# Designs tried in a protein design run: peptides against a protein of PDB entry 5OK6. Part 37

Target 1, 215 residues: chain A of PDB entry 5OK6
Amino acid sequence: ELPGLDSQWRQIENGESGRERPLRAGESWFLVEKHWYKQWEAYVQGGDQDSSTFPGCINNATLFQDEINWRLKEGLVEGEDYVLLPAAAWHYLVSWYGLEHGQPPIERKVIELPNIQKVEVYPVELLLVRHNDLGKSHTVQFSHTDSIGLVLRTARERFLVEPQEDTRLWAKNSEGSLDRLYDTHITVLDAALETGQLIIMETRKKDGTWPSAQL

## One batch from the design tools (peptide; aimed at target 1 N132 D179 I200 L215)

Design b2_p20_8_s4 (made by RFdiffusion4, then SolubleMPNN; from b2_p20_8, 8 letters changed)
Fold by OpenDDE base, seed 5:
Structure b2_p20_8_s4 (fold): chain B 215 residues (1-215), chain A 20 residues (1-20)
Amino acid sequence: as target 1 above (215 residues)
Amino acid sequence: SEEAQLQAFKNSFVGPPNLE
């Protein structure tokens, strides 16, 4: 059963545990479609539980570009297209109103950037390949705050590289050529890696030479 | 072929590879 309208408002909108609470790195937040959220606000502020302003189940359909991979549309804007709720608030709304059948929650993480914390709505999806099989890719999601070292470790894991094997990364640049990712301590953001970018893992030969040594 | 893939990889380089 739905709690009282005033209780709903206080649970979701408060500055301590609700929508306005401080962001903390590593926490999960959820997107809610803006029109639904505004309808909910109107409903609970109206004070009549039997009002025609009842929002129904949460439906984020307009935020998705497809219902297969459930990827977000590009260019969505906070406050215009969606609102962000902390996990507790999201779970309250879902428990009270439900979520559209078959539709996944849109969960995102708080990340720490220089001088700011934000919810990372658009993580980077990289296409990982091996130097000797460029046509077989693994799509992997990374935070902009993840290191190139993490990308390398992830590539090694996905391709089942043995611990004794040495590997390094190349990125396909905008000109269609390859740039070496030398520094593994910089972030995905610092390296300016983008969604859909091809990242090539080169594996050192048993003789100690690199495949790329001869052009 | 694997050899063709390797050649395609090599041809995609911007300048000489750093072996360090």
Scores: peptide ipSAE 0.143, ipTM 0.732, DockQ to the pose 0.426
OpenDDE base, seeds 1, 2, 3, 4: peptide ipSAE 0.080, 0.113, 0.086, 0.135; ipTM 0.669, 0.674, 0.685, 0.723

## One batch from the design tools (peptide; aimed at target 1 L134 G176 I200 Q214)

Design b2_p21_1 (made by RFdiffusion4)
Pose (drawn by RFdiffusion4):
Structure b2_p21_1 (pose): chain A 215 residues (1-215), chain P 21 residues (1-21)
Amino acid sequence: as target 1 above (215 residues)
Amino acid sequence: SEEEEEQAALDQLRTDAAAGE
């Protein structure tokens, strides 16, 4: 059952429960298409529960590239295309109005940057492959703030690399050549990695030589 | 085989690098 209009307003907009909730690293926020949010706002501020301004189910279809991979469209601007809600507010709104059938929520995380916290709406999507098959990829979203060491550990897990196997990473650049990702302590941002980039994990041979020594 | 697959992948990388020159 729907809460009253003022109750909905307090839950979604205010304090710890709503949009005013402070940004804390690691917390989840969700994207809501702006038109739908404005319609909900007009409804809850209008004083009439029976109003035709009732927004209906949340539908974020215009925010997605397609329904094959459900990727968020690039180039979206907060306050113009979408509004961010903390996880609790999103949960409440979905429980009240529903979410379009078959559509996934758009969940993003708060990250720490040198002097600010922000929701990372666009993490870096990397294609992780082993050197022997460049077309067999695990597509994984990493934060700009994740280390290259995390990228390597993730690639190892995704490919079920055994503990005794030694592995290291390369990145294929826009010129079609390879840049060695030497330092596991630096971040994806420091390494200037971009969404859609191919990351190649090579495995050391049993004799100790590396496949890349042949390049 | 595994060796043939490694070699084909390395050749592909060499081709791609040369095409970028």

Design b2_p21_1_s1 (made by RFdiffusion4, then SolubleMPNN; from b2_p21_1, 9 letters changed)
Fold by OpenDDE base, seed 5:
Structure b2_p21_1_s1 (fold): chain B 215 residues (1-215), chain A 21 residues (1-21)
Amino acid sequence: as target 1 above (215 residues)
Amino acid sequence: SEEEALEASLEQLKAEAAAGK
């Protein structure tokens, strides 16, 4: 059963636990398509539960680029295309109105940047490959705040590299050249890694030489 | 060998990189 309209408004819009609450690093937030949200606002503000302004189920279809991988369209803007809700508020709306059949929630994490917390709507998708088999890639998502060390560990895990094997990373830059990622303590953001960028994991030879050093 | 294919792949990547500069 739907709560009273005033109760819905207070639960979702309040500044302590709702839409306007402070962001906290590591929390999950959810995207809601802006037109649906505005229709919901109009419905609950109208004071008539039987109003023709009833928003129906949540439908984020216009935010997706495809319905296979459920990737977001590029260039979406908060407040124009979508609103962000904390997990509790999102789950309330879903419980009250439902979510479009087969459509996944758009969950994102709050990240901490040097001067601000933000919901990371667009994490970085990297193409991880081994230097000996460029045709076999693993696409993996990383936060801009993740370290290059995490990218390296993730690549090792995906390619089942044994603990005793030494590995290092190269990034293919926009000029087509390979830049070695020397510092594993910097972030993905600091390394200027971008979505779709090829990251090559080089494995050290048993003789202690690097394949790239002979070239 | 896998190692020769590796060296060739890295050499190709370096060559592509050098040609892009």
Scores: peptide ipSAE 0.027, ipTM 0.575, DockQ to the pose 0.732
OpenDDE base, seeds 1, 2, 3, 4: peptide ipSAE 0.027, 0.027, 0.025, 0.026; ipTM 0.593, 0.592, 0.598, 0.583

Design b2_p21_1_s2 (made by RFdiffusion4, then SolubleMPNN; from b2_p21_1, 10 letters changed)
Fold by OpenDDE base, seed 1:
Structure b2_p21_1_s2 (fold): chain B 215 residues (1-215), chain A 21 residues (1-21)
Amino acid sequence: as target 1 above (215 residues)
Amino acid sequence: SEEAALQASLEQLKAEAEAGK
C-alpha cells in the first residue's frame, strides 16, 4: 500500500533528505523522467489516492538512446527532461510505484568541482587503445574528476601490462593530432578529455626507447 | 617530434588493419 499522499510529498520533497537536499560528493542520485515526476506531483498534491492522475510505474524510456546499453540521450537538461533525486527518495518512489520492467535505474554520482558540487550525469567515456594495436579498444567510463593517472592505471590493467613495463598516454585531439598527457595528476576535466576521445597507451620498449621516438 | 612519429605509426597501423594485413 502506498503511503499517504502528504507523506509521499514530504518524503520526496523534504529539504533535508529529499529532492532539495544538499549535494554531497560521492553520493548517488537518480534521474527521473520529468513528465512522470510532474504527474506524481499532481497526484500527491491532488489529495485523492484514487485520482486518475496516478502516475503508474516510473518509466525513463524517453531518456535513453537505446535499450541495450541504456545510455542516456545527449543534451538532456535538468528540469526540462529529468529531475534529480537523492538515493533515498528514488528508492521510495521505486518501492511505491515500481520501475518499468527491465529498465535500469539511472544512477549518477555527485562530483566535487573546484567551486561546486554537481551530479555528473554525463561521465566521460574514453576509448583506450595500445599504440601497436589500434583495433583492440576498451571503452571505459571515467569521472571528470578522475586523474589521468587513474586513466593510465586503468589502461594498464585492461591491457594486462606487466608492472615493470613503462607506459604513457596520448590523446587524439580535435585536429586529429596527438597530445601527450604528461601530467598524470591533472583530472580528465583539466585535460579536456571528451566522450569518444581516443586515448593511446604507449608502452616503452625493452631497449628503453619509446616507439614514438623511433620514427 | 615524438607526437608526429606516433601519429605516423598510428596511421600506418590503421592502414594495415583496414587493408587486412
Scores: peptide ipSAE 0.033, ipTM 0.645, DockQ to the pose 0.111
OpenDDE base, seeds 2, 3, 4, 5: peptide ipSAE 0.030, 0.029, 0.031, 0.031; ipTM 0.641, 0.643, 0.628, 0.629

Design b2_p21_1_s3 (made by RFdiffusion4, then SolubleMPNN; from b2_p21_1, 10 letters changed)
Fold by OpenDDE base, seed 1:
Structure b2_p21_1_s3 (fold): chain B 215 residues (1-215), chain A 21 residues (1-21)
Amino acid sequence: as target 1 above (215 residues)
Amino acid sequence: SEEEALAASLAELKESAAAGL
């Protein structure tokens, strides 16, 4: 059974626990398609539970680029295309109205950037490859706040690199050249890594030489 | 440079991968 309309409004829009609550790093927030949310707002503000303004189930279909990988469309704008809700508010709405069948929730994390928290709607998707087998890529998502060290560890894990093997990363830049990722302590953001960027893991040869140094 | 060298290797590998498909 749906809660009273005023109760719904207060639970979802309350600044302490609802949409206006402060962002906290590591918390989950969820995207809700803007038109659905506006219809819900109109419904609960109308004061009539039997109103023709009933929003139905949450349907974020317009936010997805594809229904296979459920990737978001590029260039979506908060407040125009979607609203962000904290996990509690999202779960209330899903409990009350349901979510479109087969459609996954659009969960995103709050990240801490220099001087600001934000919901990371678009994490960075990197194409991880080995220097000697560029045809085998692993697409892996990273936060902008993840370290290059994490990218390297992830690449090592995906390629089953033995602990004794030494590895380093290179990024293909926009000019098509390769930049070595020397500092593993900087973030993906600090390294200016972008979605779709090719990251090459170079493995040191058994002779102690680097493949890149022989060209 | 190491970067140019790796870029060359990567270019060759990309061409070989494209030729093997």
Scores: peptide ipSAE 0.029, ipTM 0.652, DockQ to the pose 0.136
OpenDDE base, seeds 2, 3, 4, 5: peptide ipSAE 0.027, 0.028, 0.027, 0.028; ipTM 0.637, 0.656, 0.633, 0.657

Design b2_p21_1_s4 (made by RFdiffusion4, then SolubleMPNN; from b2_p21_1, 9 letters changed)
Fold by OpenDDE base, seed 1:
Structure b2_p21_1_s4 (fold): chain B 215 residues (1-215), chain A 21 residues (1-21)
Amino acid sequence: as target 1 above (215 residues)
Amino acid sequence: SEEEALAASLAQLRAEAEAGR
């Protein structure tokens, strides 16, 4: 049975734990399709549980570009296309109304940027390759706040690089040239890495030379 | 530069992959 309409409204819109609660780094938030949310608002504000304004199951289908990988469409805008809810509020709505069968929740993390907390709706997907085998790629998702060091470690892990092997990263830039990612302490954001960008892991040769230096 | 050298190598590898070689 659904909670009372006023209770639903208070639970979801509660300033302490609801939609308007402060963003906290590392916490999960969820996207809700805007039209569904507005219909829910109208329903609970209407005061009639039997109203034809009943929103039904949450359906975020319009936010996805595909139903295979469940990737979001590009260019979605908060307040226009979707509403962000904290995990607790999301779980309440799902428990009350359900989620469309087979559709995954759209979970995102709050990240800490220099002057702002933000729900990272679009993490960066990097295409990781080895310098000597461009045909074998690993697409890996990173936060904008992740370090280049993490990208490097992740690449090493995915390519089963031995601990004694030395590696470094290159990024293919928009001009098609390669930029060395020298500083592993900067973030993905600081390095201006973008989704779909090719990141090349170069492995140092046993003779101590770098492949790139021999060309 | 090492960047140019690597770019050339990568371009070659890509071309080989595309050609099925």
Scores: peptide ipSAE 0.028, ipTM 0.629, DockQ to the pose 0.112
OpenDDE base, seeds 2, 3, 4, 5: peptide ipSAE 0.027, 0.025, 0.028, 0.028; ipTM 0.617, 0.648, 0.622, 0.624

Design b2_p21_2 (made by RFdiffusion4)
Pose (drawn by RFdiffusion4):
Structure b2_p21_2 (pose): chain A 215 residues (1-215), chain P 21 residues (1-21)
Amino acid sequence: as target 1 above (215 residues)
Amino acid sequence: PPPTEEQIEEWSEKQAEEEEE
């Protein structure tokens, strides 16, 4: 059952429960298409529960590239295309109005940058492959703030690399050549990795030689 | 010079064959 209009307003907009919730690293926020949010705002501020301004179910279809991979469209601007809500507010709104059938929520995380916290709406999607098959990829979203060591550990897990196997990473650049990702302590941002980039994990041979020594 | 994309693809195919052997 729907809460009253003022109750909905307090839950979604205010304090710890709503949009005013402070940004804390690691917390989740969700994207809501702006037109739907504005319609909900007009409804809850209108004083009439029976109004035709009732927004209906949340539908973020215009924010997605397609329904095959459900990727968020690039180039979206907060306040123009979408509004961010903390996880609790999103949960409440979905429980009140529903979410379009078959559509996934758009969940993003707060990250720490040198002097600010922000919701990372566009993490870096990397295609992780082993050297022997460059077409067999695990597509994984990493934060700009994740280390290259995390990228390597993730690639190892995704490919079920055994503990005794030694592995290291390369990145295929826009020129079609390879840049060695030497330092596992630096971040994806420091390594200037971009969404859609192919990351190649090579495995050392039993004799100690590396496949890349042949390049 | 750095390897080209074509060389890297041929190298990958070679590595797959070596592993099958």

Design b2_p21_2_s1 (made by RFdiffusion4, then SolubleMPNN; from b2_p21_2, 14 letters changed)
Fold by OpenDDE base, seed 3:
Structure b2_p21_2_s1 (fold): chain B 215 residues (1-215), chain A 21 residues (1-21)
Amino acid sequence: as target 1 above (215 residues)
Amino acid sequence: SAPTWAEIEAHSAEEAAREAA
C-alpha cells in the first residue's frame, strides 16, 4: 500500500536519510530520471492521492544509451537529467511505484576524491591486453579511486598469470607511445587513465628480461 | 625512450609468430 503523501515526502526528502543526506564513501546511490522525480514531487506536494499528477512506475529509459548493455548516455548531468537517491530512498520508491519492466536499476558508488565525496556515475572502462596478444582486449570497469595495483592484479587474473610471473603495465597515450605505469599506488585518476584507453600488461621473460627491453 | 605503439605491435606480432612456431 502506498504511504500517505506527507510520509512519502518525509521519507525521500528528509535531510538525515533522504536525498539530501551526506554522501558516504562506498555507499550505493541510484539514478532516477529527472522528469519522473519532478512528477513525483508534484504529486506528493499536491496533497491529493487521486490527483492526475500520479507519476506511475519509475522509467529511466531516457538515461540509457542502449537496452542491451544498459550503458548510460554520455554527458548526463545531475539535477538536469537525473536525481541521485540513497539506496533506502530508491527502494522505497521502487516499492511504492515500481520500476519499468526489464529495466535494471542504475546503481552507483560513492567515491572519495581529495576534496569531495561524489557518486561515481561514470566508472573508467579500460581495455586490458597482453603485450604478446594486442588483438584480444578485455574491457574492465574501474573506479577513478582504484589503484594501478588493482588494475595490474585484475589484468593478471583475467590473463591467468601465475603468481611467480612478474608483470607490469603500460598505458597507450594519445601520441601513440606507451607510458609505463611505474607507481602502482597511485589511482586511475592520478594516472589520468580514461575510458577506452588501452592498458598493456607486459610479462617478464623466464630469462629475467622484459620484452620491451628489446625494442 | 618509451616504446612506440608501432614497435610494440611489431614485437607482439613477432612474439605471437614465435610462440606459434
Scores: peptide ipSAE 0.218, ipTM 0.800, DockQ to the pose 0.723
OpenDDE base, seeds 1, 2, 4, 5: peptide ipSAE 0.187, 0.212, 0.193, 0.207; ipTM 0.777, 0.794, 0.776, 0.793

Design b2_p21_2_s2 (made by RFdiffusion4, then SolubleMPNN; from b2_p21_2, 9 letters changed)
Fold by OpenDDE base, seed 1:
Structure b2_p21_2_s2 (fold): chain B 215 residues (1-215), chain A 21 residues (1-21)
Amino acid sequence: as target 1 above (215 residues)
Amino acid sequence: APPTLEEIEAHSKKVAEEEAA
């Protein structure tokens, strides 16, 4: 059952779990398409529940690049293309209006950056490959706040690297050269890693040499 | 200098050919 329009407005905009609540690292937020959200605002501000301004189900179709992988379009702007809602507010709207059939929720995490909390709308998708088989990639999503050590562990896991095998990472730079990711404690952000960037995992040979030392 | 992607691609191909022989 839909709550009263004033109750909806208060819960979504001005509640303790409203849109204007402080960001907290690790919390989930959800994207809502801007036109739908504006239609909802107009509906609940109109004061008539039977109004022709009823927004219908949440439809985020315009935010997706495709309906297969449900990837976001690039270059979406908060406040222009979408609104961010905390999980509680999102779940209220979904419970009241529904979500378009077959569309997944656009869930994102709050991350802690050095001076700000941000909803990470665009996590980094890295192309993980082995140095000896560049044709087999694993696309893996990482936060900008994830360590290079996590990228390395993830690469080791995806490639079934034995615990006793030494591995290291290389990143393909914009010049087409490979930069060594020496420090595993820096973040994906600190390493300036970008979506679609090729990350090469090199495995140390049994003789104790690195394959790249022959280059 | 850091290796180029092309150098690693060439080496990767060579290793794959050696493992297949």
Scores: peptide ipSAE 0.269, ipTM 0.839, DockQ to the pose 0.693
OpenDDE base, seeds 2, 3, 4, 5: peptide ipSAE 0.061, 0.247, 0.057, 0.138; ipTM 0.661, 0.829, 0.665, 0.672

Design b2_p21_2_s3 (made by RFdiffusion4, then SolubleMPNN; from b2_p21_2, 10 letters changed)
Fold by OpenDDE base, seed 4:
Structure b2_p21_2_s3 (fold): chain B 215 residues (1-215), chain A 21 residues (1-21)
Amino acid sequence: as target 1 above (215 residues)
Amino acid sequence: SAPSLEEIEEHSKRVREEEEE
């Protein structure tokens, strides 16, 4: 059952779980397409429950670039293309209006950057490859706050690398050369890794030499 | 110097070809 319009407004905009609540690292927030959200605002502010301004089901279709992987379009802007809602507010709206059939929720995490908390709308998608099979990539999403050590562990797991095998990472730079990721404690952000960047996992040879040391 | 991607690919190809002979 739909709550009263004033109760909806208070719950979503002004509640402890409202849109304007402080961000907290690790919390889930959800994207709502701006036109739908503005239609909802107009509906609940109009004071007429039977108004022709009823927003219908939440429809985020315009935010997706594809309906296969449900990737967001590039370059979406908060407050222009979408609004961010805390998990509780999102779940209220979904319970009241529904979500368009087949669309996944657009869940994102709050991350702690050096000077700000932000909802990470665009995690970094890296192309993980092995040095000896560059044609076989695994696309994996990472937070900008994830360590290079996590990228390395993830690459090892995806390629089924045995615990005794020694591995290291290289990033393909914009010049086409390889930058070695020496420090595994720095973040993806600190390493300036970007979406679509090729990350090469090099495995140490049984003789104790590195493949790249022979170049 | 850091190897190029092409150098790694060519080396990896040569090593595979040498292991198949």
Scores: peptide ipSAE 0.163, ipTM 0.747, DockQ to the pose 0.527
OpenDDE base, seeds 1, 2, 3, 5: peptide ipSAE 0.131, 0.037, 0.145, 0.061; ipTM 0.716, 0.630, 0.731, 0.660

Design b2_p21_2_s4 (made by RFdiffusion4, then SolubleMPNN; from b2_p21_2, 9 letters changed)
Fold by OpenDDE base, seed 1:
Structure b2_p21_2_s4 (fold): chain B 215 residues (1-215), chain A 21 residues (1-21)
Amino acid sequence: as target 1 above (215 residues)
Amino acid sequence: PPPTLEQIEAHSAAVAAEEAA
């Protein structure tokens, strides 16, 4: 049974776990399609539980570019296309109204940037390849706040690099040249890495030379 | 200068063969 309309409104909008709560780094937030959310607002504000304004199941279909990978469309705007809800509020709405069958929740994390906390709606998807086999790629998602060191470790893990093997990263720039990612302590954001960017892991040869030194 | 992707592509097969040997 649905909670009372006033209770729903208070819990989702004005509660301690409501939409307006402060962002906290590492917490999960969820996207809700804006039209559905506005329909829900109208329903709960209308005061009639039997109203024709009943929103039905949450349906985020318009936010997805495809129903295979469930990737978000590019260029979605908070407040226009979607609303962000904290995990508790999202779970309440899902429990009350349901989620469209087969549709995954759109979970995102709060990240801490130098001057602001935000929900990272678009994490960076990097295309990881090994220098000796550019045809085999691994697409891996990273936060903008993740270190290049994490990218390197992740690449090593994906390519089953042995602990004794030395590796380094190169990023393909917009000019088609490769920039070495020297500092592993900087973030993905600091390195200006973008979604779809090619990252090449180079492995040091047994002779102590780098493959790229021959180029 | 930094290597180009084309240079890496051209050399990649040779490196792979060397590592497999």
Scores: peptide ipSAE 0.340, ipTM 0.882, DockQ to the pose 0.807
OpenDDE base, seeds 2, 3, 4, 5: peptide ipSAE 0.335, 0.093, 0.047, 0.338; ipTM 0.868, 0.700, 0.629, 0.875

Design b2_p21_3 (made by RFdiffusion4)
Pose (drawn by RFdiffusion4):
Order: structure tokens, then C-alpha cells, then sequence
Structure b2_p21_3 (pose): chain A 215 residues (1-215), chain P 21 residues (1-21)
């Protein structure tokens, strides 16, 4: 059952429960298509529960590239295309109005940058492959703030690399050549990795030689 | 930084040949 209009407003807009909730690293926020949010705002501020301004179910279809991979469209601007809500507010709104059938929520995380916290709406999507098959990829989203060491550990887990196997990483650049990702302590941002980039994990041979020595 | 300055086709072919070893 829907809460009253003022109750909905307090839950979604205010304090710890709503949009005013402070940004804390690691917390989840969700994207809501702006037109739907404005319609909900007009409804809750209008004083009439029976108004035709009732927004209906949340539908973020215009924010997705397609329904095959459900990727968020690039180039979206907060306040123009979408509004961010903390996880609790999103949960409440979905429980009140529903979410379009078959559509996934768009969940993003707060990250720490040198002097600010922000929701990382566009993390870096990397295609992780082993050197022996460059077409067999695990597509994984990493934060700009994740380390290259995390990228390597993730690639190892995704491919079920055994503990005794030694592995290291390369990145295929826009020129079609390879840049060695030497330092596991630096971040994806420091390494200047971009979405859609192919990350190749090579495995050391049993004799100690590396496949890349042949390049 | 270390960089391999081969073409993409050369790199792929080399990797396929090395995987057969």
C-alpha cells in the first residue's frame, strides 16, 4: 500500500533516508530517469493522491543502450538525464510503484577521490582474456580507483587460474600494440585504462619462459 | 614503460603459435 504523499516526500528527499544522505565510499546509489522522477515530484507535491500525475512504475528504458547487455548509455548527465537516489530510497520507490518488468536496476557506488566523494556512474569495463584465446573474454567493471593488482586477481579468479601458475597483464592500446601493466599498486585511473579495453593475461610456461618473450 | 610495438595481427598470430608449443 502506498504511503501518504508527505510521507513519500520525507522518505525520498530528506535526511539519511533520501537524496540528502551524505556520500560515503562503498555505498550504493541508483539511477532514476529524470522524467519519471519529476513526475513523482509533481505527484507528491500536488496534494492529490488521486491525481493523474501518478507516475506509475519506474521505467529507466531510455537510460540503457539496449536490452541485450543492459549497459547504461554513455554521455548521460546527472540532473538532466537521471537523478541519483540512495539505496534505501530506490528500494522504497520500487516497493511503492514497481519497476518495469524484466528491467535491471542501475546500481552505482560512491568512491573517494583526492578531495571529494562521488558516485562513479561510469566505471571502466575491461575485457579480460588469456593470451591463448583473445576472443574468450570476461567483461568486468572496475572502479577507476581499483588497483591493477585487483584486476589481476579478478582475471585469475574468472579464468580459474591455479595457484601455481604465474600470470601477468598487458593492455592492448588504440594503436593495436601492447603496454605492459607492470605495477600492481597503481590504479586503473593511473594506468589510463579505458572502457572496452582488452586486458591480456599471459601465463608463464613450465620452463620459466613467458609467451610474450616471443613478441 | 615496456611496450611491444608489433601489429595486432602479428601479436595474435604469435600468441597462437606459442600456444601450440
Amino acid sequence: as target 1 above (215 residues)
Amino acid sequence: SERIEMSWEEIEETFEEVAEE

Design b2_p21_3_s1 (made by RFdiffusion4, then SolubleMPNN; from b2_p21_3, 6 letters changed)
Fold by OpenDDE base, seed 3:
Structure b2_p21_3_s1 (fold): chain B 215 residues (1-215), chain A 21 residues (1-21)
Amino acid sequence: as target 1 above (215 residues)
Amino acid sequence: MERINKSWEEIEETFKKVAAE
């Protein structure tokens, strides 16, 4: 059974725990398609539960590029294309109205940037490769706030690198040359890594030389 | 920052060669 309209409004739009509550790093927020949300607002503000303004189930179809990988369209804008809700509010709406059959929730994390908290709608997808097999890429998602050290560890894990093997990262830059990601403490953002960028994991040779020394 | 100012083609060829040694 749906709660009363005023109760729904207070639960979702409550400034302390609802849509307008402060962002906290590490928390999950969810995208809701803007038109659906506006229809819901009109419904609950109208005061008539039997009104023609009933929003139906949440349908985020217009936010997705495809229904296979459920990737978001590029260039979506908060407040124009979607609304962000904290997990509690999202789960309430889903429990009340349902989610379109087969659609996954669009969950995103709050990240801490130097002067702002932000829901990271578009994490960075990097193409990880080994220096000895540049043609075989592994797409892995990272936060802009993830360290290069995490990227390296992830690459090592993905490629089953033994603990005793020494590895380092190179980024293919826009000029097609390589920039060494030597500082593992900086973030993906600080390194200006972008989605679709090729990251080469170089493994040190048994003789102690680096393959890149031949470049 | 350490940068290798080689063409991507040369990089690919070199790494391919190294991988074969």
Scores: peptide ipSAE 0.542, ipTM 0.946, DockQ to the pose 0.915
OpenDDE base, seeds 1, 2, 4, 5: peptide ipSAE 0.538, 0.541, 0.537, 0.536; ipTM 0.945, 0.945, 0.945, 0.945

Design b2_p21_3_s2 (made by RFdiffusion4, then SolubleMPNN; from b2_p21_3 with S1M E5N M6L E13K E20K)
Fold by OpenDDE base, seed 2:
Structure b2_p21_3_s2 (fold): chain B 215 residues (1-215), chain A 21 residues (1-21)
Amino acid sequence: as target 1 above (215 residues)
Amino acid sequence: MERINLSWEEIEKTFEEVAKE
């Protein structure tokens, strides 16, 4: 059941969990397609619940590039293409209006960057491979704020590397060269890793030598 | 920073050879 129009506006815009509330690292926020949101604003500001301005169910179709993996289109801009809502506000809207059948919510996390919090709309998807099997990639999503150490641990886990095995990472550059990710304390952002980039996990040989020494 | 300035094809070939050992 729909609450009163003023109540809707207060909950979404001016509430403790409203659109304008401060970002907090680790919290979930949700994308809402801008045109739908503007229609909703017009509806609730119009003061007539029987108005022809009723927005209908939330439909984020225009934000997706595909309906298989539900990937976002590249280059979407906050305030132009979508609005960000905190989890509580999103769930209110979904409960009131519904979400288009079959569409998943577009959930994103707040990340802490130097001097700013932001919703990470586009996390980094890396292609993890082993040095001895470059043709078998595993796509894994990371935050820009995740450490290279986490990427390495994730790769080790994905490839079922034993604790006693020594491993390290290489990033494939656009020109095909490799840069060793030797500092595991820097972030994915610091390392300038990008979506679709190939990351090679190298495992040290039993003789103590590295396979890459043959390069 | 340690960089390997080989072509990707050369890198692939070398790692493929290593994988056969």
Scores: peptide ipSAE 0.492, ipTM 0.939, DockQ to the pose 0.927
OpenDDE base, seeds 1, 3, 4, 5: peptide ipSAE 0.488, 0.479, 0.489, 0.470; ipTM 0.938, 0.936, 0.938, 0.934

